# Ledger of designs, part 6: peptides against a protein of PDB entry 4LZF

Target 1, 155 residues: chain A of PDB entry 4LZF
Amino acid sequence: GGRLVVFPNGTRKELSADGQTVKVMFFNGDVKHTMPDQRVIYYYAEAQTTHITYPDGMEVLQFPNNQTEKHFPDGRKEITFPDQTVKTLHPDGREESVLTDGTIIQLNPDGSKVIQFNTGQREIHTADFKRREYPDGTVKTVYSDGRQETQYPTG

## One batch from the design tools (peptide)

Design b1_p10_2_s3 (made by RFdiffusion4, then SolubleMPNN; from b1_p10_2 with P1A D6T)
Fold by OpenDDE base, seed 2:
Structure b1_p10_2_s3 (fold): chain B 155 residues (1-155), chain A 10 residues (1-10)
Amino acid sequence: as target 1 above (155 residues)
Amino acid sequence: ADYPYTPPPL
């Protein structure tokens, strides 16, 4: 069978029979699980937040507002917001947001922005222009100097 | 977002 250790401060430690699972219930309500796969699940009672750490360095945070964050070993972060928007922050500074309607917003390190609309339209923002690409091949560009250009599809 | 860190109580 497992073991239960009760400390004078009220903290309780439960050990599985095989010793592969350890559950610590702290006197403040926090809970720490060490799992057979070596992941550690820490629950912060006051913040109602769960923090999972994996042996490869991955971390998962679950917040009481239903936001979830994944911190990958390569430095990438993936945030699922309460509205279910998923934002990925890349180590190079690029950010990508996928909205629930399928729209994808990309922010690039150079300051440019690309929006792929669920309609198939694409909008590109650079220092020099703002460009809208339409599914039919039409491209409308507004340049920083105020000039506007429409390119019609070929064929 | 920042997350709270509380060391395990002894």
Scores: peptide ipSAE 0.100, ipTM 0.783, DockQ to the pose 0.107
Fold by OpenDDE base, seed 1:
Structure b1_p10_2_s3 (fold): chain B 155 residues (1-155), chain A 10 residues (1-10)
Amino acid sequence: as target 1 above (155 residues)
Amino acid sequence: ADYPYTPPPL
């Protein structure tokens, strides 16, 4: 059978009969599960947050406001916000946000930004200009010096 | 959101 250990501080430790599962119920309400697959599940009672760690280094955080964060072994992070926006932080410093309407916002390591709107318009921000590309082929550029250029579609 | 803290000791 399994074993139950009760510590003087009120913490309880349950071991499965096969020894493959360990459940620690801390006196403060926190819970730690060690699973046969070596996944560790932390529940933090005060914060109502779940933290899952995997043997390959993957981590998953689940917050009470419905935000979730995935920390990948390669250093990439993926955040799903309560509004269901998904933000990916890449190891190279690039960030990408995908909005629920299909808009994609990319922040590049060089500081440039690209917005792909759900309308098909695209906006590029650099140190030198802000450029808007339209589905019809029109391109409008506002340069840092205040100059504006419109490139009309040909044909 | 705030990240989890270290669990209390046994």
Scores: peptide ipSAE 0.103, ipTM 0.800, DockQ to the pose 0.079
Fold by OpenDDE base, seed 4:
Structure b1_p10_2_s3 (fold): chain B 155 residues (1-155), chain A 10 residues (1-10)
Amino acid sequence: as target 1 above (155 residues)
Amino acid sequence: ADYPYTPPPL
């Protein structure tokens, strides 16, 4: 059978019969689970936050506001916000947000921004211009100097 | 955001 160890400070440690599951219930309310698959689940009582670490280096944070963060071994981070927007932060500094309506917002390391709207329109922001690309092939550019250009589709 | 792990004493 399993065993329960109760420490003088009130911390409790539960061990499964096979020794593959360990649950530590700390006196402060924190909980640590070591699972058979070698993931470790930390619950921080004060912060009401769950932190899961996987043997491959993956980490998952679950916050009380329903935000979830995934930290991948390659350095990429994926944040699911309470509104279900998913933001990916890449190691190269690129950020991509996917909104629930299908809009994709990309922030590039060079400072440019690209918005792919769910309508098929695409907007590109650079230091020099804002450009709107329409599904029909029309492209409207507003340059930083105030000049505006429209490119019409061919055919 | 990240939450640092500081295990309480046993």
Scores: peptide ipSAE 0.102, ipTM 0.791, DockQ to the pose 0.066
Fold by OpenDDE base, seed 5:
Structure b1_p10_2_s3 (fold): chain B 155 residues (1-155), chain A 10 residues (1-10)
Amino acid sequence: as target 1 above (155 residues)
Amino acid sequence: ADYPYTPPPL
């Protein structure tokens, strides 16, 4: 049968009959579930945060503001913000944000930034310039020295 | 956001 252990500090531990599920209810209101699939679910009562750890090293964090973070074993992180923007942090330092309107923002390890707008426009930021590319082929560049250049499409 | 890394001891 299942077991209930009550510790002197008020922490309670519930064990399933098969021993595959363990629920610890800590005296401070925190809860730890160890599941048959070996995932561990932590609920932190004060922070109202859920932290799930998987045996392969995957971690999932759920915050009270509706933000969710996934930490992958390879070091990649994926953050879903309350507004449903998804930001991916790559181990090489690259960051990619996908906005709900389809806009993609890429931050590169070299410090450059690329914005792919849902309109088809693209903006590139480097140490030397900020460049806007338009669907018609027009390219506008503002250089770091303040110089501006417009390249018109050929046709 | 900040969160506790480990639960309290038993």
Scores: peptide ipSAE 0.103, ipTM 0.800, DockQ to the pose 0.098

Design b1_p10_2_s4 (made by RFdiffusion4, then SolubleMPNN; from b1_p10_2 with P1M D6T)
Fold by OpenDDE base, seed 1:
Parts: sequence; structure tokens; C-alpha cells
Structure b1_p10_2_s4 (fold): chain B 155 residues (1-155), chain A 10 residues (1-10)
Amino acid sequence: as target 1 above (155 residues)
Amino acid sequence: MDYPYTPPPL
């Protein structure tokens, strides 16, 4: 059978019969599971948050508001917000958000921003201009100096 | 046997 160890501080440690699973129930209500696959599951009782660490360096955080964060070994971070928006933060500083309506927002390390709307419109922000591209081929540009240009499709 | 004195920090 398994073993149960009760420590003087109130922490309890359960070991499976095969020794492959360890469960530590801390005095404060936190729980730590070490699993046969070597993942470690931390449950923080006060925060009601679960933190899973994998041997390859992957980490997953699950928050009580249904937000989930994945921290990849390469430094990439993926956040699923309660509204189901998914935001990816890349090691190079690029950020991409995918909204539930299909809109994609890209923030680039150089400060530029691109929004691909679900309507097919696209908006580009740079230091020099804001540009709106329409499905019909019309392009409207507002430059930082206040100048505005409209390029109409030819057909 | 290790003695878990403190829980891991969040």
C-alpha cells in the first residue's frame, strides 16, 4: 500500500504504493502533486490557481476566472483570456491576439500594429501613418503630418 | 525523507 506521512507543521505527504506519485498537502491548503510522467502540479488554495510544470520546461497556469496561460520552453507565452481571446507573446517581442470574432491584432517589436478585421478590412499603424485597406481595394491613409490620401480601386 | 516546511510561492 501507499504511505501517509504527517509532519509536525500539519503538512501531509501521501506516497503511492509504486512510489511514482507523491501528493503533498501543505498546512495552508496548497497541494503539490508529483506525477509518474514527472509533471508537477501545484494548487494554490488561496488563489485557487493551478500551476503545472513539465519536464521539458512547459508551464501551464489555470486561474479561477478561467484564464489559462501556457509558457513554452522557447519563451513563447500563450494566454487564453476569460472572453476566449487568445494572445500569443513571442520571444522577439511580437504579440498576436485572436479575438473570438476572428479579428487578428498584431503588435510588432518596431511599434507597428496590424489589425485584420473579420470584415476583410485591414488597418496598419506605423510611426508615419495609419492606413485602412478595404475589401474593394480602396486604401485610406492618414499620415502623421495630418495629410490624408485615398487611393481608389481601378476596377 | 524531505520535510516540506513551506509551500511553493505563486
Scores: peptide ipSAE 0.073, ipTM 0.775, DockQ to the pose 0.475
Fold by OpenDDE base, seed 5:
Structure b1_p10_2_s4 (fold): chain B 155 residues (1-155), chain A 10 residues (1-10)
Amino acid sequence: as target 1 above (155 residues)
Amino acid sequence: MDYPYTPPPL
């Protein structure tokens, strides 16, 4: 059968009968659960936050406000906000947000910004211009000096 | 003895 160890400080350790699952209930209310697949589930009682670590280096944080963060082994982070917006932070500094309506907002390390609207339009912001691309192939550019240019689709 | 982890960052 399983085993239960109770320590003088109030911490409890439960071992499954097969020895593959270990549950530590700390005196402060935290819980550490080691699973057969070697993932570790740590629950912070005061913060009400769950932290899962995987053998491959993946980490998942689940916050009480319904926010979830995934930390990938390559350094990429994916944050799902309470409103279900998903933001990806890349190691190179690029950030991408996917809104629930399908809009994608990209922030580039050089300071440029790209918005992919759910309408199929695309807007590009740089230090030199703001450009709007339309589904029909029309492109409108407003340059920093105030000049405006329209490129019409071919055909 | 096992000890609690430090709180996660904000």
Scores: peptide ipSAE 0.230, ipTM 0.817, DockQ to the pose 0.365
Fold by OpenDDE base, seed 4:
Structure b1_p10_2_s4 (fold): chain B 155 residues (1-155), chain A 10 residues (1-10)
Amino acid sequence: as target 1 above (155 residues)
Amino acid sequence: MDYPYTPPPL
């Protein structure tokens, strides 16, 4: 059968009969599971947070407020907020947020911002202008100097 | 044998 080891400090270690699963129950209520697939599941009792580490380097954090963070081996991070907004942080500094209504907000390393609205409109923010692109091909630009330009669709 | 006396840090 399995094996239970009880340490003097109250920490307990359970080993499955096949040795493929290890459960450590720390004296403070924290739990560490080592699974047959080599993922390691940490539960932090005080924080009520779960941290899963995968053998490929993937990490998943689950917070008590229903926020989930995925840390990819390539350095990318994906945060699912309680409101189900998903934010991706790329290693190059680019950030993308996908809202539940379908709006996509992109923050680029050059400081520009792009919003793709669920209406099909697109807004581009740069140091020099804000530009709104409409589905019909109309483009409105407000420049930093206050100048405004409208480009009408061809046709 | 691993003797885990200290919980992992968050």
Scores: peptide ipSAE 0.078, ipTM 0.776, DockQ to the pose 0.451
Fold by OpenDDE base, seed 2:
Structure b1_p10_2_s4 (fold): chain B 155 residues (1-155), chain A 10 residues (1-10)
Amino acid sequence: as target 1 above (155 residues)
Amino acid sequence: MDYPYTPPPL
């Protein structure tokens, strides 16, 4: 059978019979599960937040507002916001947000921004211009000096 | 004896 250890401070520790699962119920209400796969599931009672850590360095945070954050071993982070927007932060500094309507917003380390609209239109923002690309091949560019240029599709 | 962790910020 398993074991239950009750500490003087009120913390309780449950060990499975096979010794592969450990549950610690802390005096403050927090709960820590150490699983056979060596993942650690920590529940913060006051914050109502779950923090899962994996042996490979992966971390998952689940917040009470329904936000979830995944921290990958390679440094990438993926945040699912309460509105279900998914934002990926890449180690190179690039950020990508995928909206629920399918719009993709990319922020590049050089400051440029690319929006891929769900309509198929694409907008590129740079220091020098804003450019809108249309599915029919039309491209409209507004340059920083105020000049506007339209490139019409060929064919 | 184990002790509670410090909670992460939101």
Scores: peptide ipSAE 0.224, ipTM 0.814, DockQ to the pose 0.348

## One batch from the design tools (peptide)

Design b1_p11_1 (made by RFdiffusion4)
Fold by OpenDDE base, seed 2:
Structure b1_p11_1 (fold): chain B 155 residues (1-155), chain A 11 residues (1-11)
Amino acid sequence: as target 1 above (155 residues)
Amino acid sequence: HAAVLARIAAA
């Protein structure tokens, strides 16, 4: 009960019997799927890239190098890099990268940076200092003026 | 990857 339409330029359009699925195979090799859930899947043949758009505004991009990007309706973006690092870009400008070893790198809109190492150590970078916090409570700070301070744990 | 989103075919 489906239909196939072949256009003069070579583009082909397949319609499911229920009309809920539409597949367009463009003359250039691109493919467009309209799904029952209203998701639209574009495949760009030359770039070998898949682009999914959802009715709520979410978009997913899948690149041939295994990078995936999710664009959320709220403006957040999540990038999974080929090495499986996941970077989240928040609408407020904050960025977080989660490395495969569990290390978290946070970039703040004010330019400060926080690294949470998988060892439990934390490093804070600001305009005024670089600070290393250790699991035992020791804190070492190097200030921009060259001064260094070590704070030992209490107890 | 913005250039990837440019569609050259339409139906």
Scores: peptide ipSAE 0.055, ipTM 0.734, DockQ to the pose 0.105
Fold by OpenDDE base, seed 1:
Structure b1_p11_1 (fold): chain B 155 residues (1-155), chain A 11 residues (1-11)
Amino acid sequence: as target 1 above (155 residues)
Amino acid sequence: HAAVLARIAAA
């Protein structure tokens, strides 16, 4: 059968009969599960946070406020916020947020920003200008020197 | 998330 080891400090270690599962219940309430698939699940009792590590390097953090973070082996991070906004941080520095209404916000490594609104409008921010593109083809640009330009659609 | 979690207990 399985084994139970009880340590003097109150920590308990349970080993399954097949040896594939190990559960450590620490004296402070933390829990560590080592699963047959080599996934390791850490639960931090005080922080009420779950941290799962996978053998390929993937990590998943689950916070008590319902935020979830995925850390991919390639360095990409994906954060699902409590409001269900999903933010992806790429290794090259690019960030992309997808809001629940479908709006997409992109932050580029060069500092530029692009917002694709759910209305079909698009806003581009660069060092030189802020530009708003409208579904009808109208484009309004405010340049860094304060100049404003409107480009009307053809037709 | 800015917080870094560390192991609090070990056996």
Scores: peptide ipSAE 0.056, ipTM 0.733, DockQ to the pose 0.098
Fold by OpenDDE base, seed 4:
Structure b1_p11_1 (fold): chain B 155 residues (1-155), chain A 11 residues (1-11)
Amino acid sequence: as target 1 above (155 residues)
Amino acid sequence: HAAVLARIAAA
């Protein structure tokens, strides 16, 4: 069978029979789970925050406001906001937000911005212009100098 | 971005 150790300070440690699972319930309400797959789950009682660390270096943070953050070994970070928007931060500085309606907003390291609307329209923002691409192939560009250009689909 | 929480207790 498993084993329960109760420490003088009130901390409790539960060990599975195989020793593969360890649960520490700290006197302050914090909880630490060491799992058979070697992930470690920390629960901070006061902050009501869960922090999972994986052996490959991935980390997952779960906050009481329902925000979740994943920190990948490659340096990528994925934030799921309370509104369920998912924002990915790439090591190269690129950021991508996927909204619940399917809209994708990309911020590029060069400062450009791309919005892929759920309608199929795409908008590109650069220092020099804003460009709207339409599903029918029409492209409208508004340049920083105020000039406007429309490109019509071929055919 | 999230702050890294310090461990208060260890066992």
Scores: peptide ipSAE 0.055, ipTM 0.734, DockQ to the pose 0.094; fails the geometry check
Fold by OpenDDE base, seed 5:
Structure b1_p11_1 (fold): chain B 155 residues (1-155), chain A 11 residues (1-11)
Amino acid sequence: as target 1 above (155 residues)
Amino acid sequence: HAAVLARIAAA
């Protein structure tokens, strides 16, 4: 009981019987699906990219290189790279990358960077220093002026 | 990635 509309330009529009699903196959190979849940799925044939838009403002992009991007309504973005690294961009400007080995890299709005290694070591980068913190409590700091300082664990 | 994709033409 669905409908098929064929346009003069070659575009085809398929409507489900219940009217809840609409599929438009454009003459250029692009495809647009409007789903019952009101998400809209765009497929760009030339770019081989899928773009899903949700009624709440969520967007998902899937690229042919296996990269996926999620754009959240609050402005947050989450990028899953082909290597499966996940990078989150927060509305406040903070960025966080989680590597497959468990390493976490944070870029903070103040310009500082923090790397939390899977070994438990942490490296902090600021305008004034680069600091390495070790699980045993040792802290090594290289200051911007070239000075180096090692703080040994106490106790 | 720059998500600048060309808009699908309306039917």
Scores: peptide ipSAE 0.057, ipTM 0.737, DockQ to the pose 0.096

Design b1_p11_1_s1 (made by RFdiffusion4, then SolubleMPNN; from b1_p11_1, 10 letters changed)
Fold by OpenDDE base, seed 3:
Structure b1_p11_1_s1 (fold): chain B 155 residues (1-155), chain A 11 residues (1-11)
Amino acid sequence: as target 1 above (155 residues)
Amino acid sequence: DEEIKEEIEKF
């Protein structure tokens, strides 16, 4: 059968009969589950945070504010914010945010920014200019020196 | 915490 180990400090350890599941309930309220699939689930009682580690190196953090973070073995991170915005941090330094309305915001390592609006408009930000591209083919550019250019679809 | 010290086994 299963075993229960009680420690003098109040920590309790539950062992399944097959030994494949281990639950440690620490005296401070933290809980550690080791599962048959070798994932480890940590619950930090004070922070009310759940941390899952997988055998392949994947990690998942679940915060009490409903934020979730996935840490991939390749160094990529995916953050789902409470508002359901999803931000991906790539190992090369590129960041991509997908808003709930479908807008995509890309921040590049060189500091440039690209916004793809849900309306089909696109905006490009560089050190030298901001450029707005419209679905009809109109392009408006505002340069850092204050100059403006508009290119119309018909020339 | 991850501290496990003395064990008292209960069946």
Scores: peptide ipSAE 0.039, ipTM 0.704, DockQ to the pose 0.033
Fold by OpenDDE base, seed 4:
Structure b1_p11_1_s1 (fold): chain B 155 residues (1-155), chain A 11 residues (1-11)
Amino acid sequence: as target 1 above (155 residues)
Amino acid sequence: DEEIKEEIEKF
């Protein structure tokens, strides 16, 4: 059947009979699972963190504070915070946060910011202005020079 | 050092 290898330092290695599953229990309490699907699951005992690596280069980190991070092969990162906010970090520098209330916050590489509120309102922040777009079609702009402009849905 | 080990059939 399966085999147990015991090392002098206290590390233990369990091998399944088919050799498809390997579990290493390190002397420090860390655990490494190699699964039949070739994912590797690391548990770091001191940090209480789980790190899963997939054959395609995907990585998943699970932290003891309930934060989860997904590291995609394309360099994108998705962080689920303990409060369940999801933040996506794109390789181009764009960041998107989805709040639990449905609000979406986008930070663009050019420094602009877009907030899509759960109310259907949208706010755009640029170096030159802040603009609020309302569901009724009203658009209010406050320019950096203090000028304000309102565009009404009826013209 | 993982060269010295004890191997036991477990399951």
Scores: peptide ipSAE 0.040, ipTM 0.687, DockQ to the pose 0.026
Fold by OpenDDE base, seed 5:
Structure b1_p11_1_s1 (fold): chain B 155 residues (1-155), chain A 11 residues (1-11)
Amino acid sequence: as target 1 above (155 residues)
Amino acid sequence: DEEIKEEIEKF
């Protein structure tokens, strides 16, 4: 059936009978699994990190602190933090964080930031101002020079 | 580690 290969350095390689699964147990404690679906699972023993690579170029990193990172073939990265915040990094430089309370924070390539609060308020940050938009249509702007302006829904 | 240098096969 299967076969076991033992190397002089202590590395072990297990091959399934069908040849579709390969498990390499390195002398340092690292483990490499090659699966029938061509997924490769690396476990780095010292770092206690799992790294999965998929044939389409997808990669998944699982860290010992419970953080997970997904690296998509299109260049997008998605980080799930231990607190379950999800941060997406887009190839164009845009970043989006979704907090557990539903708040969405967007960082744009131009350096501007947009916060969509769970209250329905939105805050826009630019080099020149911070602007708060309220659900009733009121808009408050604080400019970088300290000037403030309030715009009311009635004009 | 990714390197495998020598092989001893066992069944």
Scores: peptide ipSAE 0.038, ipTM 0.698, DockQ to the pose 0.118; fails the geometry check
Fold by OpenDDE base, seed 2:
Structure b1_p11_1_s1 (fold): chain B 155 residues (1-155), chain A 11 residues (1-11)
Amino acid sequence: as target 1 above (155 residues)
Amino acid sequence: DEEIKEEIEKF
């Protein structure tokens, strides 16, 4: 059968019969699971947070407010907010947010911003201009010096 | 907390 180890401080350690699953219940309410697939699941009782670590370096954090964070081995982070917005942070400094309505917001390391609206409109922000692209092919540009240009789909 | 001191019970 399995093994139960009880420590003087109240910590308990459960070992499966095959030795592949280990559950440690700490005296403070924290829980550590070591699984057969070598993932480790930490539950922090005071913070009510779950932290899963994978052998490849992947990490998953689950917060009590329903926020989830994925930390990828390549340094990328993906945050799912309580409102179900998903934000991706790339190692190069690029950020991408996907809103629940399908709008995508990209922040680039050079400071430029691109918004892809769910309507098919696209807005580009640079140091020099703001540009709005419309589904019909119309493009409106407002330059930083106050100039405005409109490009029509037919020329 | 990650400190583990062993006392063994079997089930």
Scores: peptide ipSAE 0.035, ipTM 0.698, DockQ to the pose 0.032; fails the geometry check

Design b1_p11_1_s2 (made by RFdiffusion4, then SolubleMPNN; from b1_p11_1, 8 letters changed)
Fold by OpenDDE base, seed 5:
Structure b1_p11_1_s2 (fold): chain B 155 residues (1-155), chain A 11 residues (1-11)
Amino acid sequence: as target 1 above (155 residues)
Amino acid sequence: MEEVLKEIESY
C-alpha cells in the first residue's frame, strides 16, 4: 500500500504504493506533487499559484486571476491573460500579442511595432514614421517631422 | 533527515 509520513512540524508526505507519486503537504499549506512523468506541481497556498515544472525544462504558472504563463525550454514565454489575449515573448526580444478580435501586435527588438488589424489594415511604427497599409494597396505615411505621404495603388 | 512523527500504511 501507500505510505503517509507525518513530520513534527505538521508537514505530511504521501507516497503511492508504486512509488511513482509523491505528495508533500507542507505545514504552511503549500503542496508539492511529484508525478510519474517526473513533472513537479507546486501549489503555493499564500499566493494561490500553481507552478508546474517539466523534465524538459518547460514551466507553467497558473495565477489566481486566471493568467497562465508558459516558459518554454528555448526561452520563449507565452502569457495567456484573463481576457484570453495571448502574448508571446521570444528570446530575441520580439513580442507578439494576439487579441481576441484577431488583431496581432508585434513589437520588434529594434523598437518598431507592427499592428495587423482584423480589418486587413496594417500599421507600422518606426522611429521615423507611422505607416498605414490598406487592403486596396493605398499606403499612408506620417513622418516624425509631420510630413505626410500617400501612395496610391498603381494600376 | 527530519524526524518522523508517524508513518501510516494505506492498503
Scores: peptide ipSAE 0.076, ipTM 0.771, DockQ to the pose 0.025
Fold by OpenDDE base, seed 2:
Structure b1_p11_1_s2 (fold): chain B 155 residues (1-155), chain A 11 residues (1-11)
Amino acid sequence: as target 1 above (155 residues)
Amino acid sequence: MEEVLKEIESY
């Protein structure tokens, strides 16, 4: 069936009988798997990091601290931090963080920021103002010049 | 790659 090739330096190469799977176990402990679906799985022993590359350009990195990074073909990156916060970096420069409590923080390329709190409140930061929107429909705006405005849901 | 030291079939 399969074949095992052993090299003088200790590297080992396993080939499946069908030739669709190749496993290289390097002398340094690194491992490279080429799978039938053409994904390539690298394990870096020293870093204890797994790096998966897909034919479509998708990449997945798994770090020993439980951080996971997904690199999408369109340039988007998604980072799942050890605390399970998920941060998405968009190709246009927009960043979005989803906290474990459901809070969403959006950073826009123009420098504006939007926070959607899990309480239903929303805060918008721009160059000109900070605005807080409340679930009852009340909106409070603090302008950069110090002016304040409150809009009430019923007038 | 380096020269093969050993090849095992049907392992």
Scores: peptide ipSAE 0.083, ipTM 0.785, DockQ to the pose 0.025
Fold by OpenDDE base, seed 1:
Structure b1_p11_1_s2 (fold): chain B 155 residues (1-155), chain A 11 residues (1-11)
Amino acid sequence: as target 1 above (155 residues)
Amino acid sequence: MEEVLKEIESY
């Protein structure tokens, strides 16, 4: 069947009978579990953090405060905060946050911001203006110089 | 890894 290897320092290594699963229990309490699908699960005892690595380069971190981070091979990072807000960081510098109420906040590399409210309203922030778009088609713009414009919906 | 202290062939 399976094999158990014990090291002088107290580290233990368990090998499944089929050789597809390997579990190393380190003397410090850390655990490394290699699965048949080649996923590797690290548990860091001191930090109480779980770190999963996948063959395609995907990584998942689970922290004791209930925060989860996914690190994608393309450089994208997805963070689920304890409050269940999900933030995606893109390689180009764009950030998107999805709040639990459905609000979406986008931060663009140029510094502009777009907020998609759960009410259907949308607000765009740029260096030059703030613009509010309403579900009925009305658009209100306040420019940095104080000028205001209102565009009314067409029939 | 370190030297093996003991190996159990079946568990």
Scores: peptide ipSAE 0.087, ipTM 0.788, DockQ to the pose 0.025
Fold by OpenDDE base, seed 3:
Structure b1_p11_1_s2 (fold): chain B 155 residues (1-155), chain A 11 residues (1-11)
Amino acid sequence: as target 1 above (155 residues)
Amino acid sequence: MEEVLKEIESY
């Protein structure tokens, strides 16, 4: 059968009968599960945070506020916020946020920003201008110097 | 790990 090992400091180690599952209950309340598929599940009692590590290098963090973070081996990070917004951080410095209403916000490494609204409108922010593109083909540009231009679809 | 205080085998 399984084995329970008790240490003088209060730490306990449970071993499954097949030896493939190991549960360590540390004296401080932390728990470490080693699973047959080689994933390791850490529970940090004080932080109330779960940290899962996978053999391929993937890591998943689950926080008590319902935020979840995925850390990919390639350096990409995906954060699901409590409000269900999903932010992706790319290794090249690009950031993308997908809001619950379908709006997509892209922050580019050069500092420019693109917002794709759920209405089909798009807004581009650069150092030189802000530009709004409308579904009907109208384009409005406001330059940093205050100048404005409007391009109409049937001009 | 530290010295074992006790070891219990489950059935």
Scores: peptide ipSAE 0.074, ipTM 0.775, DockQ to the pose 0.024

